# Designs tried in a protein design run: peptides against a protein of PDB entry 6B4E. Part 116

Target 1, 295 residues: chain A of PDB entry 6B4E
Amino acid sequence: TNFDKISKMFWHYKDKIAQIKQDIVLPIKKADVNVRNLLSRHKRKINPKFGQLTNSNQQLFKIQNELTQLINDTKGDSLAYHWILNFIAKAVVHQAETEVRVKPESALPLGKLTLYLLVQFPELQELFMARLVKKCPFVIGFTCEIDTEKGRQNMGWKRNNENKWEDNTSYDERMGGILSLFAIITRLQLPQEFITTTSHPFPIALSWHILARICNTPLNLITNTHFVILGSWWDAAAVQFLQAYGNQASKLLILIGEELTSRMAEKKYVGAARLRILLEAWQNNNMESFPEMSP

## One batch from the design tools (peptide; made by RFdiffusion4, then SolubleMPNN)

Design b2_p20_5_s3 (from b2_p20_5, 10 letters changed)
Fold by OpenDDE base, seed 5:
Structure b2_p20_5_s3 (fold): chain B 295 residues (1-295), chain A 20 residues (1-20)
Amino acid sequence: as target 1 above (295 residues)
Amino acid sequence: SMLQLSPEEQKELEELLKKY
């Protein structure tokens, strides 16, 4: 693992966030009143859609169509188009931080919706990845120290209005929620209409990178959060990961589930204990996946 | 069919297996 390359990637996306603010978010404040009004109406219509997802494919397709129409309405103005995509990117990640956090299986419909939008609107891909990396650097296998304020900020820790850091449980759960969404996206097949025309924007190989990079992370930087997000990933994608890579996947799952947890046993991380349970379930041929969506 | 690892990914796995 080349951690210098990963760091460069991390900072690339941090810079992208700053660029988005300067080139998209701030300029729209000075845009024509008609454009601003359009975007305000669209924002109000779009925002509830993510919470309207269920385990129903019918509902998913309905929402996909509604969002597609709303986004297409903005294509006449490039700035408006990019603004609405950036809004969607933020909203999807926010949904992962809130709903997926408490109901991991909700990542499946959210992931399907997101993947559809990423393919339908390619300009969303960089906006979405930048937001993911900002909120959860684990999605690219980036880790830094959290002993400094800057380190915590880089790792996506939040402060409240009183400048107090969020508690460890809240951070772990948010990271788990975001990682669950990303894991789902990486293991989903493209919608049937796109399979022959485009490549997967965030393929299963990105899951491989997450696991491998965590295994290569210096042990002194490994925290409970690493094991929490590995457990979240496992629930979301382990079955499909094994189907994709076979024996090679098995080797990597053993490395994270057995070897990494063993090396960190002295820390008695709760997340590591859970990951051990997941490993044992797999060894006993009881690996579980999220239920498939209904028609 | 199962996906094959890239040469870089294969090397990374081999190195990880040696490390642990």
Scores: peptide ipSAE 0.506, ipTM 0.931, DockQ to the pose 0.906
Fold by OpenDDE base, seed 2:
Structure b2_p20_5_s3 (fold): chain B 295 residues (1-295), chain A 20 residues (1-20)
Amino acid sequence: as target 1 above (295 residues)
Amino acid sequence: SMLQLSPEEQKELEELLKKY
């Protein structure tokens, strides 16, 4: 694992967030009133769509079509188009932080929708990845110390209105929700209409990187959150990961489930205990995946 | 067919297996 490369990637996306603010968000505030009104209307129509997802593919396709139309309506103005995509990137991550954290299986329809949009609108890819890395650096296997304010901020910790850090449980759940979404995206097949014409923008190899980079992280930087997000990843993608890489996948799953948890046993992390349970279930030929969506 | 690891990923796995 090249940690210098990972750090460079992390800061690249931090810079991208600043660039998005400067080049997309701020300029729209000075845009023509008609453009601002259009975007306001579109924002109001788009925002509820993510909460309307169910376990139904029919409902998914309906929402895909509706969002596609709404996004296409902005293409006449490049700035408006990029603004609406940035809004969508933020909304998807927010949905992961709120809904997926309490209902992990909701990551499947959300991930399918997101993957569709990422392929249909390629400009969304960098906007979405920048937002993911800002909110949950674990998606690229980045870890730093959290003993400083800057370190906590870099790792996506939030402060409330009283300038107090969020509690550990809230942070763990948010990170788990975001990582579940990303894990799902990495293990999904492209929609049928794109399979022959487009490469997967966030392929299963990115899941490999998450696991390997965490295993190479200095043990003094490993926290309960690392095990929580590994458990979230496991529920979301372990079955498909094994299908993709076979014996090589098995070796890496044993490393995270057995070896990493054993080395950290003295900490008695709840997330590590759960990961052990997931490992044992797999060893007993009872590895589970999220249920498939209905027609 | 199963996916193949890149040479870099394969090396990384080998190093991890030695580490643990």
Scores: peptide ipSAE 0.524, ipTM 0.936, DockQ to the pose 0.910
Fold by OpenDDE base, seed 3:
Structure b2_p20_5_s3 (fold): chain B 295 residues (1-295), chain A 20 residues (1-20)
Amino acid sequence: as target 1 above (295 residues)
Amino acid sequence: SMLQLSPEEQKELEELLKKY
């Protein structure tokens, strides 16, 4: 693992966030009133769509079509188009932070929707990744120390209005929710309409990188959060990961589930204990995946 | 069919297995 490259990637996306603010978010405030009104209306229509997802493919397709129409309405103005995509990127990540964290299986319909949008609107990809990395650096296997304020900020920790850090449980759950979404995206197949014409924007190899990079992370930087997000990833993608990589996947799952947890046993991390349970379930041929969506 | 690891990924796995 080249941690210098990962660090460069991390800062690339941090810079991208700054660029998005400067080039997309701020300029739209000075845009024509008609454009601003359009975007305001679209924002109001788009926001509730993510919460309307269910385990129904029919509902998913309905929402996909509705969002596609709403996004297409903005294509005549590049700034408006990028603004709405950035809004969607933020909204999707927010949904992961709020709903997926408490209902991990909701990552499946959200992930399907997101993957569809990422392929349908390629400009969403960089916007989405930038938001993901900012909120949850674990998606690229980035880890830094959290003993400093800057370190915590880099790892996506939030402060409240009293400048108090969020509690560990809240942080862990948010990271787990975001990682669940990302894991789902990486293990989903492209929609049939794109499978022959487009490469997967966030393929299963990115899941490999997450696991491998965490395994290579200095042990003094490994926290409960690492195990929480590994558990979230496991629930979301372990079955499909094994299907994709076979024996090599198995080896890596053993490394995270057995070896990494064992090395950190003295810390008695709750996340590590859960990951051990998941490993044991797998060893007993009881590995579970999220249920498939209904028609 | 199952995916094959890239040479870099294979090397990484080997190094990890050696480390642990």
Scores: peptide ipSAE 0.459, ipTM 0.920, DockQ to the pose 0.916
Fold by OpenDDE base, seed 1:
Structure b2_p20_5_s3 (fold): chain B 295 residues (1-295), chain A 20 residues (1-20)
Amino acid sequence: as target 1 above (295 residues)
Amino acid sequence: SMLQLSPEEQKELEELLKKY
């Protein structure tokens, strides 16, 4: 694992967030009133769509079509188009932080919708990844110390209005929710209409990177959160990961489930205990996946 | 069909297996 490369990638996306604010978000505030009104209306229509997802492909396709139309309505103005995509990127991540954290299986319809949009609107890819890395650096296997305020901020910790850090449980759950979404995206097959014409924007190899990079992370930087997000990843993608890489996947799952948890046993991390339970379930041929969506 | 690891990924796995 090249941690310098990972660090560079992390800071690339941090810079991208700043660039988005400067070049997309702030300029729209000064845009023509008609453009601002259009975007305001579209924002109001788009925002509830993510919460309307169910475990139904029919509902998914409906929402895909509605969002596609709403996004296409903005293509006449490049700034408006990028603004609406950035809004969608933020909304998807927010949905992961709020809904997926409490209902992990909701990552599946959300992931399918997101993957469709990422392929249909390629400009969303960089905007979405930047938002993911900002909120949950674990998606690229980045870890830093959290002993400093800057370190906590870099790892996606939030402060409330009283400048108090969020509690550990809230942080763990948010990170788990975001990573569940990302894990789902990496293991989903492209929609049939895109398979022959487009490469997967966030393929299963990115799941490999997450696991391998965490295994290579210095042990003094490993926290309960690392195990929580590994457990979230496991629920979301372990079955498909094994199908993709076979014996090589098995080796890596044993490393995170057995070896990494064993090395950190003295910490008595709750997340590690859960991950060990998932490993044991797999060893007993009881590995579970999220149920497939209904028609 | 199963995917094959890239040479870099294979090396990474081998190093991880040695580490643990």
Scores: peptide ipSAE 0.474, ipTM 0.924, DockQ to the pose 0.913

Design b2_p20_5_s4 (from b2_p20_5, 9 letters changed)
Fold by OpenDDE base, seed 5:
Structure b2_p20_5_s4 (fold): chain B 295 residues (1-295), chain A 20 residues (1-20)
Amino acid sequence: as target 1 above (295 residues)
Amino acid sequence: PVLQLSPEELEELQKLLEEF
C-alpha cells in the first residue's frame, strides 16, 4: 500500500469539497429567481424519497423514476444540474449516517438507488465520492492520527455547537453506516439496462483496497472504529466478495478476521471481538448476507 | 467466473501474507 498516493487522493477530495462550495453551492444563491425556485421545489420533493425506500423493488423503481424526472428537469441549466446532484450526494450520505447506522440492511435499497443514479448521471460520481471521503475517509482506506483536532476533523469527527466532539459510539455508528452503504454499492451488479454499455463506477475492487489498506495501516493508528467498519463491511459484502475473488478473498478475510484482530488483542476492542465472531461464523459455514429485496 | 487481481493487488496480498 502506497500511503502517499492515498493521502493525495484524500486531499484531492477535500479540495473538491471546497471547489463544490465555491463553484456550485454559493453561485446558485445569486442565480435567477426562477432557477432558485425550481431547485427549492425539487429539493423538497427529493429529500423525503430516500426515507421512503423499503425492501421492495417496486418501491425502488418508483423512486428511481421520480428522481430521474426531477433531475432531468434541471439539465437545461448546468449549474442547477450540478447543484441538484450535489444535494443528492449529500442526502444519500446523510441517510447512511442516520438510517443505515441503526438498520444496516437498509443499505441494500439505498445502495441500489445510489448505483442507479451514479450510472444514469455520471457527474454524480465525483460529487458522491468527495462527500464520502469527507465524511468517512475509511472508504478509500485513509487513516491518520486522531490525537489532534485537525486529525479528528480529517477523519470525519463532528463537533456540536458547543465545540464538543461527538462520543465514540456515535462516531463508530456513523462510520459503520457510511461504509455499509459503500460496501453494498461495490458488490452490487449494474442494473440490467446498463451492464453491457458501461463499467461499474465503484467496483468490488474498491472493497479489496479498503481491506488491504487497513491491513497495511500502522498498528498504532488502528482503533476500535477500524474493526467496527470492517464488521459493517463484512455484513454488507463478505459473501459477494468471496464469490468475486475466491481463494484470494479468503486469504484477505483471514488476515482481517484472524491476524489483525490477534495483533490488536491487548486493546480488547469490542469491534474486534465482533469481527472475530463473524470470522468464526464463516469458519462454521454460517456466513450470512442481507436478504434479497422483494418484488 | 472468479475475478483476477491486478498485478499490483496480487503483489500487495503477497506482501501482506508475508507480514502476518
Scores: peptide ipSAE 0.316, ipTM 0.884, DockQ to the pose 0.909
Fold by OpenDDE base, seed 2:
Structure b2_p20_5_s4 (fold): chain B 295 residues (1-295), chain A 20 residues (1-20)
Amino acid sequence: as target 1 above (295 residues)
Amino acid sequence: PVLQLSPEELEELQKLLEEF
């Protein structure tokens, strides 16, 4: 693992967030009142759509079509178009932080919707990845120390109104929710209409990078959160990961499930204990995946 | 069909297996 490369990637997306604010978010505040009104109306229509997802493909397709229409309505103004895509990127990540954290299987319909939008609107890809890395650096396997304010900020920790850090459980759950969504996206196949014409924007190889980079992380930087997000990833993608990479996948799963947990056993991390349970279930031929969506 | 690892990914896996 080249950690310098990972750090450069991390800061690239941090810079991208600053650029988005300067080039998209702030300029729209000075835009024509009609444009601002249009975007306000579209925002109100788009925001509830993510919460309307169910375990139904029919409902998914309906929402896909509705969002496609709403986004297309903004294409006449490039700034408006990029603003609405940035809003969608933020909304999807927010849905992962709130809904997926409490119901991990909801990542499947959300991931399908997101993947569709990422392919249909390629400009969403960089906006979405920047938001993911800002909120959950684990999606690119980035880790730094959290014993400083800056370190905690870099790792996506939030402060409340009293300037206190969020509790460990809240942070772990948020990171798990976001990573579940990303893991799902990486293991999904493209919709049939795109398979022959487009490459996957966030392929299963990105899951490989997450696991490998965590395994190479200095042990003094490994926390309970690392094991929590590995468990979230496992539930979301382990079955498909094994299907994709076969024996090579198996070796890497053993490294995270057995070897990494063993090296950190003295810490008695709850997330590590859960990951061992997942490993044991796999060894007993009981590896589970999220249920498939209904028609 | 099973996906092929890139040369870099394969080397990384080999190093990880030796380390653990």
Scores: peptide ipSAE 0.274, ipTM 0.858, DockQ to the pose 0.913
Fold by OpenDDE base, seed 1:
Structure b2_p20_5_s4 (fold): chain B 295 residues (1-295), chain A 20 residues (1-20)
Amino acid sequence: as target 1 above (295 residues)
Amino acid sequence: PVLQLSPEELEELQKLLEEF
């Protein structure tokens, strides 16, 4: 693992967030009143769509079409188009922090919708990845110390209005929710209409990188959160990961499930205990995946 | 079909297996 490369990637996306604020978010406040009104209306229509997802493919397709139309309505103005995509990127990640956090299987319909939008609107890809990395650096396998305020901020910790850090459980759950969404996206096949014409924007290889980079992370930087997000990833993608990489996937799953947990046993991390249970279930031929969506 | 690892990924896996 090249940690310098990972660090550069992390800071690239941090810079991208600053650039988005400067070039998209702030300028729109000074835009024509008609443009601002259009975006306000579209924002109100778009925001509830993510919460309307169910385990139904029919409902998914309906929402895909509605969002596609709403986004297309903004293409006449480049700034408006990029603003609405940035809004969508933020909204999707927020949905992962809130809904997927408490109901991990909801990552599947959300991931399918997100993947569709990422392919249909390629400009969403950088906006979405920047938001993911800002909120959950684990998606690119980045880790730093959290003994400093800056370190905690870099790792996506939030402060409340009283400048108090969020509790460990809240942080772990949010990171797990975001990582579940990303894991699902990496293991999904492209929709049939795109499979022959488009490459997958965030392929299963990115899941490989997450696992390998965490395994290579210095042990003094490994926390309970690392094991929590590995467990979230496992529920979301382990079955498909094994199908994709076969025996090589198996080796890496053993490394995270057995070897990494064993090296950190003295810490008695709850997340590590859960990951061991998942490993044992797999060893007993009881590995589970999220149920497929209904027609 | 099983995907093949890149040379970089194989090297990374080999190193991990040796270290654990």
Scores: peptide ipSAE 0.227, ipTM 0.832, DockQ to the pose 0.942
Fold by OpenDDE base, seed 3:
Structure b2_p20_5_s4 (fold): chain B 295 residues (1-295), chain A 20 residues (1-20)
Amino acid sequence: as target 1 above (295 residues)
Amino acid sequence: PVLQLSPEELEELQKLLEEF
């Protein structure tokens, strides 16, 4: 693992966030009143759609079509189009932080919707990845120290209304929610309408990178959060990961589930304990995946 | 079908297996 490369990637996306603010978010405030009104109306229509997802493919397809229409309505103005995509990127990540964290299986319909949008609107890809990396650097296997304010900020820690850092559990759950979404996206097949015409924007190889990079992370930087997000990833993608990479996947799962947890045993991380339970379940041929969506 | 690891990914895995 080249950590310098990962660091450069991390900062690239941090810069991208700044660019988005400068080139998309701020300029729209000075745009024509009709454009601003359009975007305000669209924002109001789009935002609730992510919460309307269920375990139904029929409902998913309905929402996909509705969002597609709403996004297409903005294509006549490039700035408006990019603004609405950036809004969607933020909304999807927010949904992961709030809903997926408490109901991990909700990552499946959200991931399917997101993957559809990422393929249908390619300009969403960089906007979405930038938002993901900002909120959850674990999606690219980035880790830094969190004993400084800047380190915590870089790792996506938030402050509450009293300007205090969020508690560890809240942070862990948010990171787990975001990582669950990303893991789902990486293990999903492209929708049938796209499978022959486009490449997967965030393929299963990105899951490999997450796991491998965490395994290579200096032990002094490994926290409970790392194990929590590995557990979240496991629930979301381990079955499909094994199907994709076979024996090589097995080796990596053993590394994270057995070896990494063992090396960190002295810390008695709750996340590590859970990951061991997942490993044991797998060893007993009881590995589970999220239930498939209904028609 | 099982996907093949890239040479880089395979090397990384081998290194990890040696370190653990």
Scores: peptide ipSAE 0.315, ipTM 0.884, DockQ to the pose 0.937

Design b2_p20_6_s1 (from b2_p20_6, 7 letters changed)
Fold by OpenDDE base, seed 1:
Structure b2_p20_6_s1 (fold): chain B 295 residues (1-295), chain A 20 residues (1-20)
Amino acid sequence: as target 1 above (295 residues)
Amino acid sequence: SSLDEKLKELESFDPSVLTG
């Protein structure tokens, strides 16, 4: 694992977030009143769409079409277009932090919607990835120390209005939710209409990178959160990961489920215990995946 | 494709390596 490369990637997206704020978010506040009104209306229409997702593909397609039209309405103004895409990126991640956090299987319809939008609107890809890395650096396998304020901030920890850090459980659950969404996206196939014309923007190889990079992370940096997000990833993508990489996937899953948990046994991490249970279930031929969506 | 080549490289990755 090339940690320098990972670090560079991390800071690239941190810089991208700053750039988005300066070049997209702030300028819109001073934009023409007609543009601001348009965006306000679209924001109000777009926001509830993510909560309208169900386990129905029919409902998914409806929402996809509605969002597509709303986004296309902004293409006449480049700044407005990018602002809407950035808004969507933030909204999707927020949905992962709230709904997917408590209902991991909801990552599937959300992931399908997100993947569709990422392909339909390529400019969303950089915006979305930047937001993901900011909120959950685990998506690129980045880890740093959290014994400093800056370290915690880099790893996506939040503070409330009283400057108090969020609870460990809250942080773990948020990271798990975001990682679940990303894992789902990496293991989904492109919609049929795009297969011949477009490559997958976030393919299953990115899941490989996550696991490999965590396995290569210094043990002194490994926390309960690492095991929590590995468990979240496992539920979301382990079956498809095994299908993609076969024996090599198996070896990597064993390293995570057996070797990494064993090396950290003294810490008695709850996340590690859960991951061990997932490993054992797999060994007993009881690996489960999220239920497929209905027509 | 370039992606397929990268995947093949990743599949050749030695997963037995764990730092600690």
Scores: peptide ipSAE 0.028, ipTM 0.676, DockQ to the pose 0.088; fails the geometry check
Fold by OpenDDE base, seed 3:
Structure b2_p20_6_s1 (fold): chain B 295 residues (1-295), chain A 20 residues (1-20)
Amino acid sequence: as target 1 above (295 residues)
Amino acid sequence: SSLDEKLKELESFDPSVLTG
């Protein structure tokens, strides 16, 4: 694992966030009133749609079509188009932090929707990834110390209005929610209409990188959160990961489930205990996946 | 360590070959 490369990638996306603010968000505030009104209306229509997802493919397709039309309405103005995509990127991640956090299986419809949008609107890809890395750097396998304020900030920790850090449980759950979404995206197949014309923007290989990079992370930087997000990833993508990489996948799952947990046993992390349970379930031929969506 | 050896083995594997 090249940690220098990972660090450069992390800071690339941090810079991207700053660039988005400077070149997209702030300029729109000074844009023509008609453009601002258009975007305001679209924002109000778009925002609730992510919460309207169910386990129904029919409902998913409906929402996909509605969002597609709304986004297409902005293409006449490049700045407006990028603004609405950035809004969507933020909204999707927010949905992961809230809904997926408490209902992990909801990552499936959200992931399908997101993947569709990422393919339909390629400019969304960098915006979305930047937001993901900002909120949950685990998606690229980045880890730093959290014994400093800057370190915590880099790892996506939030402060309240009283400048108090969020509690560990809240952070763990948020990270788990975001990682669940990303994991789902990586293991989903492209819709049939795109398979021959487009490559997967965030393929299953990115899941490999997450696991491998975490395994290579210095042990002194490993926290309960690492095990929580690994468990979240496991629920979301382990079955498909095994299908994709076979024996190599098995080796990596054993590394995170057995070896990594064993090395950190003295910490008695709750997340690690759960991961061991998942490993044992797999060893007993009882690995579970999220239920498929209805027609 | 056993983990280090296993990691070295896995690092030689290029996942993009299967998914690219």
Scores: peptide ipSAE 0.026, ipTM 0.684, DockQ to the pose 0.491
Fold by OpenDDE base, seed 2:
Structure b2_p20_6_s1 (fold): chain B 295 residues (1-295), chain A 20 residues (1-20)
Amino acid sequence: as target 1 above (295 residues)
Amino acid sequence: SSLDEKLKELESFDPSVLTG
């Protein structure tokens, strides 16, 4: 693991967020009233779509088509197009922070929708990844100290209106929700219509990097959150990960489930305890995945 | 450490190559 490379990647996306604000968000505020009105209407139509997802593929396809049409309506204006994609990127991550955190299996339909949009609209990929890294640096295996305000900010911690940090449980759940979504995306197959024409934008290899980079993280930087997101990842992608990498996947799962948890046993992290349970379930041939969606 | 040794082994694996 090259931590310098990871750090550079992290700051690249931080810079991207700033660039998005400068080149997309702020300029739209100066756009003509017709463009602003169009985007306002589209925003109102797009926002509820993510909450309308169910375990039904039929419903998924309906929403895919509706969003595709709404996005295509903005292509006549490049700035408007990028603005709406950035809005979608933010909305998807927000959905992971709110819905997936309380219902992890909802990551599957959300992930399918997101993957479809990422392939259909390639400009969404950089916008989405930047938002993911900003909100949850764990998606690229980045970790820094949280003993400073800047460190906490870098790791995606939020402050409330009273300038108090969010509680540990809230942070853990948000990170778990976001990581669940990303994990699902990495292990999903491309939609049938894209398999022969497009490469996967966020392939299963990115899951490998997450696990390996966390294992290589200095132990003094490992927190309960690391184990929480590993557990979230496990539920979301462990089965498919084993299918993809076989024996090498097995070795890595043992490293996170057995070795890493053992090294941190003195901390008595709740997340680590759960991960140990997941490992034991696997050892007993009882590894589970999210149920497939209905027609 | 055992962990370091195992990680070094895994670092040699190219995750872009799928086995399944």
Scores: peptide ipSAE 0.027, ipTM 0.687, DockQ to the pose 0.800
Fold by OpenDDE base, seed 5:
Structure b2_p20_6_s1 (fold): chain B 295 residues (1-295), chain A 20 residues (1-20)
Amino acid sequence: as target 1 above (295 residues)
Amino acid sequence: SSLDEKLKELESFDPSVLTG
């Protein structure tokens, strides 16, 4: 694992966030009043759509079509188009932080919707990845120390209105929610209409990198959060990961489930204990995945 | 085998080969 490369990637996306604010978010405030009004109306229509997802594919397709139409309405103005995509990127991640956090299986419909939009609107890919890395650096396997305020900020910790850091449980759950979404996206197949014309924008190989990079992370930087997000990933993608990489996948799952947890045993992390339970379930031929969506 | 040895082995694996 080349940590210098990972760090460069991390800061690339941090810079991208700043660029988005400067070149997309702020300039739209000076745009034509008709454009601003259009975007305001679209924002209000788009925002509730993510919460309307269920375990129904029919509902998913309905929402996909509605969002597609709303986004297409903005294509005549490049700035408006990028603004609405950036809004969607933020909204998807927010949904992961709130709903997926408490109901991990909801990552499946959200992931399917997101993957569809990422392929349908390629400009969303960079915007979405930048938002993911900002909120949850674990998606690219980045870890830094959290002994400083800057370190905590870099790792996606939030402060409340009183400038107090969120508690550990809240942080762990948010990271788990975001990672669940990303894991689902990496293991989903492209929609049938795109399979022959488009490559997967965030393929299962990215899940491989997450696991490998965490295994290579200096042990003094490993926290309970690392094990929590590994458990979240496991629930979301372990079955499909094994299908994709076979014996090599097994080796990596054993590394995180047995070797990494063993090396950190003295810390008695709750997340590590859960991961060991998942490993044992797998060893007993009882690995489970999220249920398939209904028609 | 040690964790470090196993990691070295896995780092030699290119996951993109299997995903096309």
Scores: peptide ipSAE 0.027, ipTM 0.687, DockQ to the pose 0.532

